# Ledger of designs, part 144: peptides against a protein of PDB entry 7RZF

Target 1, 358 residues: chain A of PDB entry 7RZF
Amino acid sequence: PFQEEHLKQLYKIVPIKDIRNLYVTFPIPDLQKYYKSNPGHYLGHLIGHEGPGSLLSELKSKGWVNTLVGGQKEGARGFMFFIINVDLTEEGLLHVEDIILHMFQYIQKLRAEGPQEWVFQECKDLNAVAFRFKDKERPRGYTSKIAGILHYYPLEEVLTAEYLLEEFRPDLIEMVLDKLRPENVRVAIVSKSFEGKTDRTEEWYGTQYKQEAIPDEVIKKWQNADLNGKFKLPTKNEFIPTNFEILPLEKEATPYPALIKDTAMSKLWFKQDDKFFLPKACLNFEFFSPFAYVDPLHCNMAYLYLELLKDSLNEYAYAAELAGLSYDLQNTIYGMYLSVKGYNDKQPILLKKIIEKM
Target 2, 358 residues: chain A of PDB entry 7RZF as posed
Amino acid sequence: PFQEEHLKQLYKIVPIKDIRNLYVTFPIPDLQKYYKSNPGHYLGHLIGHEGPGSLLSELKSKGWVNTLVGGQKEGARGFMFFIINVDLTEEGLLHVEDIILHMFQYIQKLRAEGPQEWVFQELKDLNAVAFRFKDKERPRGYTSKIAGILHYYPLEEVLTAEYLLEEFRPDLIEMVLDKLRPENVRVAIVSKSFEGKTDRTEEWYGTQYKQEAIPDEVIKKWQNADLNGKFKLPTKNEFIPTNFEILPLEKEATPYPALIKDTAMSKLWFKQDDKFFLPKANLNFEFFSPFAYVDPLHSNMAYLYLELLKDSLNEYAYAAELAGLSYDLQNTIYGMYLSVKGYNDKQPILLKKIIEKM

## One batch from the design tools (peptide; made by RFdiffusion4, then SolubleMPNN)

Design b2_p17_5_s1 (from b2_p17_5, 7 letters changed)
Fold by OpenDDE base, seed 4:
Structure b2_p17_5_s1 (fold): chain B 358 residues (1-358), chain A 17 residues (1-17)
Amino acid sequence: as target 1 above (358 residues)
Amino acid sequence: SPWPPKPSYSPEVEGVL
């Protein structure tokens, strides 16, 4: 474990690539023995969430951050790290202290709300879906992965241990959350803007860096992180599939899409899956409007409409993605194209949400 | 997103942290 001298440190790192990253890291206990409850995954799911009221949503709204990742990583010597990693904009590089303040405000929100069993259940269900539909890894890659994880898990559980959540342990969630404090922080900022401003070289990669102590005033600012009313727990993910039934192949199943509805206002083609046997569907809709491309004004209005529609659907995009659903919206020369793809079970819910915004 | 990050992880940070 890191000694106190290794905490409250700032590392300014020069990358080889033109990247801007912030790593906010916390030494945590080794959680490997708690894989059945996986409290670090619970916290990573919430801190790494991208929906409304998330940490990323606020940081992105300020133009400071493009992407966010949160979760546990293996450490050395029987400890782990909890890491919050963000991709910084040029503006975000100037606001690192305030970005980290927002991280601690979100963490404080998690403390105030306490552990939520429904969030654990969603993580469990998502992991069960991921396990059930894990692509059959190529035998060589699969064997190498199994060999690696055999060091951590009983042989009987090796195949499932990464995905199997069984035990809701609010005590362990609180224990990990208690380690996510400013006094326990290690910050790394990665930017080419530190070129020529470093005084150390890392031995393994030759990475140029500078190490500084984080000022006590900054630590205190983060310790006094208030409840930011913009931060909210995510809503329940309504898109998580629960029904994985594969419908039997119809006797008259056509090898090509069959026209199953033909009206003056709509045509519908259907093809049942005869190859993959997955509880997935692709719904494709083409909307035809004689006005969409009649002139440049209508073309621009159709474009603007679609951009506004996409923006209005952003609240569902992440929850849908987590649940293995996706949608696409495009302008076409005849109007609009909508595609909904993924697990069949909750596609009607996503489609309804899209239609309600149209 | 939750950890682990997509492979944009800079190995340079692993040696410093």
Scores: peptide ipSAE 0.069, ipTM 0.790, DockQ to the pose 0.398
Fold by OpenDDE base, seed 3:
Structure b2_p17_5_s1 (fold): chain B 358 residues (1-358), chain A 17 residues (1-17)
Amino acid sequence: as target 1 above (358 residues)
Amino acid sequence: SPWPPKPSYSPEVEGVL
């Protein structure tokens, strides 16, 4: 566990690669014994969320951050870290204090709303899907992983312990949230812009860095983080599959796509899966327009239309991805291509959302 | 997204933090 002297520290780190990253880290208790409730996963799901009113959405809207990851990491014996990691823009590198303020505003929003059982249920359902369709790990990798897990879990639970959420524990969520405070923060900024401005070298990797105390004024600014009205909890994920029924193979199933509908305005090809037997489908749509490639203006308009359409669908993209759904939109020389892939149960919902934005 | 990222933490940062 870090002593008080190791808290409220800023590390300016020179990377080998041209990367700009911010790591906001908090020492937390060892949560391993709480695997059935996994409060760190609950918080990582919300803090790491990418939907409307998320931390990432606001930081992206300011042009400061490209990506965000939040969650627990293993530490040494008897403690873990909670980490919020962001990929910084060049502008975001100038606004690190304000980025961290927004992190604390979001954490304060989570405190104000309190633990939500429905969010826990979504995490449980998502983990159940991930477990049910877990790819068979190679036996050697699997055995090595199991050997490590056997130190922490009962033998009967070793296979499920990483995925199985059983207990909603709002008390443990609040306990972890109570550790996510400015007084417990360790900040690392990774940027080549610190080259020639460092005074220390790390012994293991030769990493050049500078260590600074975070000013008490900055800590107080973060401690007084108000509720930002732009932050809101995510909406319920409508894309989480619940039906995993595999339809029987039709007697007339062809090894190639068959034309099942032919009209003046549409052709439909279908192939049933005869190999994988998964509750998944691939929907591919090719749209033809005589105007799509007539001239450079129409090409640019068609491009702009798809970029605007993609932007308007970003609100669903993350929730769909979490639920094992994806879509793709591309310009073609004839018009537009749309693909919807993943679990079949909620594909109609995603397809409807796409069509409503078109 | 939730932690852990793919790939994991940079070794450069793990040595400092």
Scores: peptide ipSAE 0.077, ipTM 0.787, DockQ to the pose 0.391
Fold by OpenDDE base, seed 2:
Structure b2_p17_5_s1 (fold): chain B 358 residues (1-358), chain A 17 residues (1-17)
Amino acid sequence: as target 1 above (358 residues)
Amino acid sequence: SPWPPKPSYSPEVEGVL
């Protein structure tokens, strides 16, 4: 276990690559025995969320962070780490204290809202989808992964233990959340800007670093993190598939798209999948407008329209991605192209959301 | 995003932390 002397530490690390990263780490108990409830995954889902009112959304809005990852890492025997890792902008490197303040404000929001069973159920459903299609999408890495998992799980559960959430344990969520406090923090900042400012060399990799105690004033600032009204829990992910039925291959199925609708306003081609046998579809729409590229003004207006449309849809992008849905919007010389791809069950919902913003 | 089930530090961070 980390002693008090190992907590409230700041590490300034010189990378080999030109990267700017922040690692905010917390020692937590070994949660392996709680794999059926996986409280660290619940917290990682929320802290790592990218939707409206998320930690990442606020940090991106300030221009301080590009990406955010949150979750548990295996430690040595008897402990784990909870990690919040962000990719820092040049400006974000100057605002590390304020970034970490926002992390603690979001954590405080999670404490104030308490554990949500619906969020656990969403994690369960997402993991069930990932498990159900794992072997179809990634056959080559399976055997080596199983061998590593056998050290942690009963043989009968090895295939499922990483994915099957079974028990909602609000007590364990609160227990982990209680470890995510400023007094327990270890901070690493990775930047080339620390070159020539280090006083230590790490023995294993020769990494140059400086270790400093985080000032008590800074710890106190983080301990007094208020509720930031910009932080909100995510909404329920409406895109999570529940129907995985694969329709039988029709006898008249063609190896190429067949024209199934021909009208003055629309043509429709359809091809049934004859290869993958997944509950997935690709919807592709080409919209034609005689005005889209008639002159430079209309071209610029069409571009601006699509950028505004993409921005207005950004609220759904992450939820769709988590659910295995994607969309693409492009300007064409004839108008606009829209693509919706992924699990077919909730594609109509995503398509409706897109059309409602158009 | 949520961290993968087995997140790793970069080598530079793993040696220091």
Scores: peptide ipSAE 0.059, ipTM 0.773, DockQ to the pose 0.414; fails the geometry check
Fold by OpenDDE base, seed 5:
Structure b2_p17_5_s1 (fold): chain B 358 residues (1-358), chain A 17 residues (1-17)
Amino acid sequence: as target 1 above (358 residues)
Amino acid sequence: SPWPPKPSYSPEVEGVL
């Protein structure tokens, strides 16, 4: 267990690769016994969220961060870490204190809102989907994994324990959230910009680093993190599938796409799945415009239109991806291509959102 | 990106932290 002397530390680390990373880490209790509620996963879902009003969305809007990962990591016996890891831009490397301030502002927002049962339910539903459609692991790998997790879970739960959320425990969420404080922080900044500025060498990998105490003034600044009105809880994910019914194979099912609609303005081909038997569909749309490639101006306008359309859809991209839906938009020499893929149940919702932005 | 994976330190960070 880290003592007080191991807290409020800043590590400046020289990487082998040209990377810029920030690790904000918090010592937390061992949460393994709470796997049925998984409070660290609840917090990781919110802190790592990419939707509007998320921590990542704000840090991206400032040009400081490219990617964000939040969640629990195993530590030593009886100890875990909660980590917020970000990929830093060159500008973000200059704003590390402010990035961490925004992290504490988001954490303060989570304290102010309190634990949300509906968010827990979404995590439960997403995990249930992931479990139901988990790819078949190789038997040897699967057996070895089961043997490893038998140390942590009852035999009857070993197959489901990683995915099955059963208990909403707001008390445990608050307990973990109470550990996410500036007084309990360990910060690592990874950048080649620290080359020749280090005074220590790590024994295992020979990593060059410098360790510094975080100034009490900086800790106090983070402790006094106000509510930032830009931070919001996610909206409910409307794309989570609930219907997994597979329609029976029709007697007239063709091995190739059949033309089922032919009109002056549209042709429609359909093929029923005869192989995978998954509650998934692939919708492909080709749009033809005589203006798309008539001249360089129209080409550039069509490109710009599609980039603006993609940008306007970013609010749905993460929620769709979490729910196992994806879309793709491409310029073609004839106009535009749209694809929607994944679970069929909520595809009409995503398609409607796309059309409403077009 | 899909659900943020369990965060892992890079080897360089794991040795220092």
Scores: peptide ipSAE 0.037, ipTM 0.776, DockQ to the pose 0.539

Design b2_p17_5_s2 (from b2_p17_5, 8 letters changed)
Fold by OpenDDE base, seed 5:
Structure b2_p17_5_s2 (fold): chain B 358 residues (1-358), chain A 17 residues (1-17)
Amino acid sequence: as target 1 above (358 residues)
Amino acid sequence: SPWPPRPSYSKEVEGVL
């Protein structure tokens, strides 16, 4: 376990690659024994959420952060880490203290709202879907994984323990949230801008770094993090599949896509799956416009339109991805291509959201 | 980032922290 001398530390690290990263790390208890409730996963789901009112959404709106990852990491024996990792913009590198303030504001929002059973249920449902449709691992890899898991889980639970959430434990969620405090923080900033400003070299990789104590005034600023009204809990994920029915093969099932609709404005091809037997579909739309590539202006307008459309859909992209849905939007020389892929059950919802933004 | 969010330090960060 980290002693007090290891807390409230700032590490300025020189990377080999031209990257800008912030790691906000909290020592937490070993949560392995709580795998049935997985409070670290609950918190990682919320802190790492990318929807409206999320931590990432606000930090992106400021132009400070490109990506965010939140969750638990294994530590040494007897402890874990909770990490919030962000990819920093050049501007974000200048606002690290304010970025961390926003992290503590979001954490304070989670404390104020308290543990939500519906969020736990969504995590449970998402994990159940992932388990049900887990791709067949290679036998050797599968056996080696099982052997590793046997050290941590009962034999009867080895197949499900990584996926099956069984117990809503608000007390454990609050216990982990209580560790996500400024007094328990370890901060690492990774940037080439620290080159020639370091005084230590790490033994394993030769990484150059500087270690500094975080000033007490900065810790106090983070301790006094107000509720930011921009932070909201996510809405319910409407894309989580609930129907997994496989339709019977039609008697006239074709080995290739058959033309099932031919009109002046549209052609539709359909092929039933005869191989995989998954509750998944692939919808592909090609839109043809005589104006798409008439000249460079129309080409640029079509490009800008798709970039704006993608940006307007970002609020759904993450929730869809979590639910095993994806979409793709591309410019083509003839117009636009749209693809919607994944579980078929909620594809109409995602498709409707896309069309409403078009 | 791929869900569930399970962050890891880069090797460089992991050596320092």
Scores: peptide ipSAE 0.106, ipTM 0.806, DockQ to the pose 0.579
Fold by OpenDDE base, seed 4:
Parts: sequence; C-alpha cells; structure tokens
Structure b2_p17_5_s2 (fold): chain B 358 residues (1-358), chain A 17 residues (1-17)
Amino acid sequence: as target 1 above (358 residues)
Amino acid sequence: SPWPPRPSYSKEVEGVL
C-alpha cells in the first residue's frame, strides 16, 4: 500500500512516442473479492461515459481531451488503482490542473447522486450481452487466459466471473468513491515537452521522468471542487438488446439478396443470414437525389448537411456502441448512404433517432 | 470508455507509477 509520501505526487514522463497523456490514479483496496458486484466497473462506466453531461463531453467541448478511459487496474498484492486516463490535446497539456478539477467535479456529482441501481443493471445487461456473444477465443489464447483467471476465481465461475454481475452493492460503490479524493491522488503527465526537464530514469524501461509534490494549494483547489451543473448522469441506454431470438430460416431463402419491394420510390433487398446465426442485422440505405450533386454548391451543401447530422447524432453514438450497435453516414455521388449494424432488437430505435434528426 | 484502455496504454507509465 502507498504511504502518504507516495500520494499527492506528480510524475512528468517523457514518452518514446509523440503522445500526450494524463493519468490520474487513486490507490484503492483490492476489489477482486467483490467481482460479483464490481464497484470499480460501475464507476468506470460512469466516469468513462462519453454521452451528454459526461466528463469526456465537457473536456472535449473545451478542446482539452480527445479520449477518456476510467476504471480499476490491478496493483500489487492487497491494493488496486482506479485510473482516469485521457489523451491530451496540445491545449489540454496546458490545462492539466483544470482537467483534474473537472474530474473531481464529476466525482462529486457521483457522490451527490449516490449509487444508482439502474446503472448497475445496465452494466449487468451489457456484460451479459458481451458474454453471450463472446467470439470463440482461439484455443491458445483461451487456455492462457483461463490459467490466469484460475488464480482469482473458483473453477466453476472462471468462464463467467469477468462478466457476471449479481449483486448491487451501493456501500462498495461509496467506499471506492471515498478513495477518489485529491489527498489520495497520483498524477502522471506523459509528453515529449518534458524532454531535457527530467532528473530520474525508470529502471525497467529506461523511461525518463521527474517527480514533484503537487502543491497544497492545488490539492485544496481540487478538494473544493463544486458541483458543475454541466455534469449529469447518463440517460438510460435504450439500445441494450433484450431479445436475442434468431428467426427461422425461410424455406425459400435466397443465397443472394432478393428484391422484396419494388416501387417507383423505393427498392428493398433482403438476405437472411444463413451462416452466422446471430441476432444481428445490417440495414443499408442508399438515398438518391438528382439534386445532391448537380453542382459544387449542392455537393458542399450535402456534405455540410451530413456533418451537421452526424453532430446531432453524437448523443446516441456512444450508447449505441456500448449496446453493440453502430451507424454510418456517407455522401455518395448519387446522394447519401446510411448503415445501421449490430443487434437487431434495438435497431429500429436507433433508426428512428437517425430519421428524427434527418 | 471504461477500463481497460485502448492500445495507447504505455508500459512506460506502469514502470513509473
């Protein structure tokens, strides 16, 4: 376990690659025994969320961060880390203290709202989907993974323990949130801008770094993190599949897409899956407009329209991705292409959301 | 996204932290 001398530390690290990263890390208790409730996954889901009112959404809006990851990581024996990792823009590298302030504001929002059973249920459902449709791991990778997991889980649970959430434990969520405090923080900033400004070399990889104590004034700034009204809990993920029924193969199933609707305004081709037998579909729409590409002005307007449409759909993109849905929107020489892919159950919901924004 | 991070996770940071 880290002593007080190892807390409130800033590490400035020189990478081999030209990358800019921030790691905000918190020593936490070993949560392995709580795998059935997985409070670290609950917090990682919320802190790592990408929807409206998320930490990432605010940090992106400021141009400081490109990507965010949050969650628990294994430490040494008897402790773990909770990590918030962000990819920094050049501007974000100048605003690290304010980025971390926003992290603590979001954490404070999570404390104020308290543990939400519906969020736990969504995590449970997402994990159940991931488990159910886990690709058959290659035998060599699978055996190696099982051997590692056997150290942590009963033999009977080895296959499911990583995915199976069973117990909502708000007490454990609060316990982990109580460790996500400025007094318990270790910060690493990774940037080439620290080249020639380091005084230490790490023994394992030869990584050049500088260690500094975080000033008490900065710690106090983060301790006084208020409720930022821009931060909100995510809305319920309406895209999580619940029906996994595979429709029977039709007797007249064609090996190629069959034209099932032919009208002056629309043609529809259909091909039932005869290979994978998954509760997945690919919906592909091609929109034809003789006016879309008449001249450069119309081409530019069609481009701008799709960019605006994509921007208007960003609120659903992450929730859809988590639920195993994706969409794509492209300009074509004849108009527009839309694709919706993934689990078929909630595709109509996503398609409706897209159409409502069109 | 939730942990684990995308492939940009540096082993260099693991040695320092």
Scores: peptide ipSAE 0.166, ipTM 0.834, DockQ to the pose 0.407
Fold by OpenDDE base, seed 1:
Structure b2_p17_5_s2 (fold): chain B 358 residues (1-358), chain A 17 residues (1-17)
Amino acid sequence: as target 1 above (358 residues)
Amino acid sequence: SPWPPRPSYSKEVEGVL
């Protein structure tokens, strides 16, 4: 556990690569024994969320941050870290104090709303889906990971312990949230702009850095973080699959796509899966328009239309991705291409959302 | 943050923190 002298510290780090990163870290208790409730995963899901009203959405809207990652990491024996890591823009590097203020405003929102059982249930369902299909998708990555996990979990639970949430523990969520305070913060800023301004060298990698105490005024500013009305809990993820039925292979199943519909306005090709036997589908749509490539103006209009369409779908993109759905939209010389991939159960919902924005 | 949200520490930060 860090002593008071290790808290409220700012580290300015010179990277080898031209990168700009912020790491806001909080020492937390070892949560390994609470794997069945996994309160750090609950908080990482919310803090790391990318949907409307998320921390990332606000920081992106200001042009300060490109990406955000939140969650627990192992520390030394007997403690962990909760980390919020962001990729900083050049402008964001100038607004680190305000970025961290927004982090504490979001954390304060989580305290005000309290632990949500429905959010826990979504995390449980997402993990159950990931577990059920992990072995079928990536055989090589599975074996090496199990060997490391055997040190932390009972053999009977090793396969499931990383994925099975069993117990909703609001008390443990609140306990971790209580550690996410300004008085418990360690901040690292990584930027080449600190070159020639450092006074220490790290022993293991020779990393040049400067350590400074965070001013009490700044700590107090973060302690007084109000409720920012822009921050909201995510909406329920409608894309989480619940039906995993695999339809039997039809007797007339073709090894190649068969034309099953031929009309003046549309052709439909279908191939049943004969190899993988997963509750997944790929929907591919090619739209033809005589106007898409008739001249440079129409080409630019078609490009702009797809960029606007993609932007209008950003609210669903993250929730779909979490649920194992993806979409792709691209311009073609004849019009547009749309692809929807992933679990079949909720593909119609995502497809409907796309069509409603078109 | 990609699911599951796991922070990626650079080695440089891990040595300092």
Scores: peptide ipSAE 0.121, ipTM 0.808, DockQ to the pose 0.530
Fold by OpenDDE base, seed 2:
Structure b2_p17_5_s2 (fold): chain B 358 residues (1-358), chain A 17 residues (1-17)
Amino acid sequence: as target 1 above (358 residues)
Amino acid sequence: SPWPPRPSYSKEVEGVL
């Protein structure tokens, strides 16, 4: 649907809000018929990854980007978009060309590694978890959603088609990845810094913008994106739950936490869930130190310790979050507080990782 | 993030792109 005249375009957009965003968009074929393999989701998972060696990790390390989202969006009839959207820092706004170069370096890394069946399997497993524990939609919303989905899916698949991956299709992953090229790019930069520098007004919302062709030299720079050795595929997500067993409610289950261990060094309180019946737990640890708040120096040292500890755990934070696990670390007047929340199956793994960094 | 699997597309950008 896009002609050559619509490709390699730069849009400078003035927002209503004081925001700085970059949208790097690629026209792609309509992938709706490929919902069972969902190659756009596979690519969005990798491009949008936040772990070590990810695109976001490198762009954050340079101070150019705060957040990154990658994935497919519906277009008009017969096409979709693949979008990489980033929140820009003030410095990042000055380095848009280099940010996009890094995007193409990461895409080149994905081409070099080729499609990975284990990554597809992780996407499948994560989607299966999300489907299994999907919140009940409101009847009106659910009915309207089903009616919309019936245009795209067989009746028997309508309930599952958004979540269940069935087919690993490396050919389709490569096909979509082949559309993620500089010659196909449409770039939008959103910033108030373009105020008074626009010459067009968008018809629907009155958005002020300027459209420019991206210089051929810049396109060539992106086409010649080499392999950046900082980019790596993610490691396997060890936090994805596989056991969803819910233990029966004990006859002696208390409506409040019961003290089940009392020693000189530790107290343990336990309450079984009697309400939600989910394979989830909350582990809360309070650590007591007589030195944590004895003076301003110790207080600042305890603060710095937790900031360093949090930084050292960032490598696991995203993988844990994707798997429905979270942790929190806080300073207290008595020492520190640790919380681990989410699916119980892999909580011991996350807890071990935290303890190993302490 | 890949989530939401469809980027939150601002209406301002949607009208231009």
Scores: peptide ipSAE 0.112, ipTM 0.811, DockQ to the pose 0.484

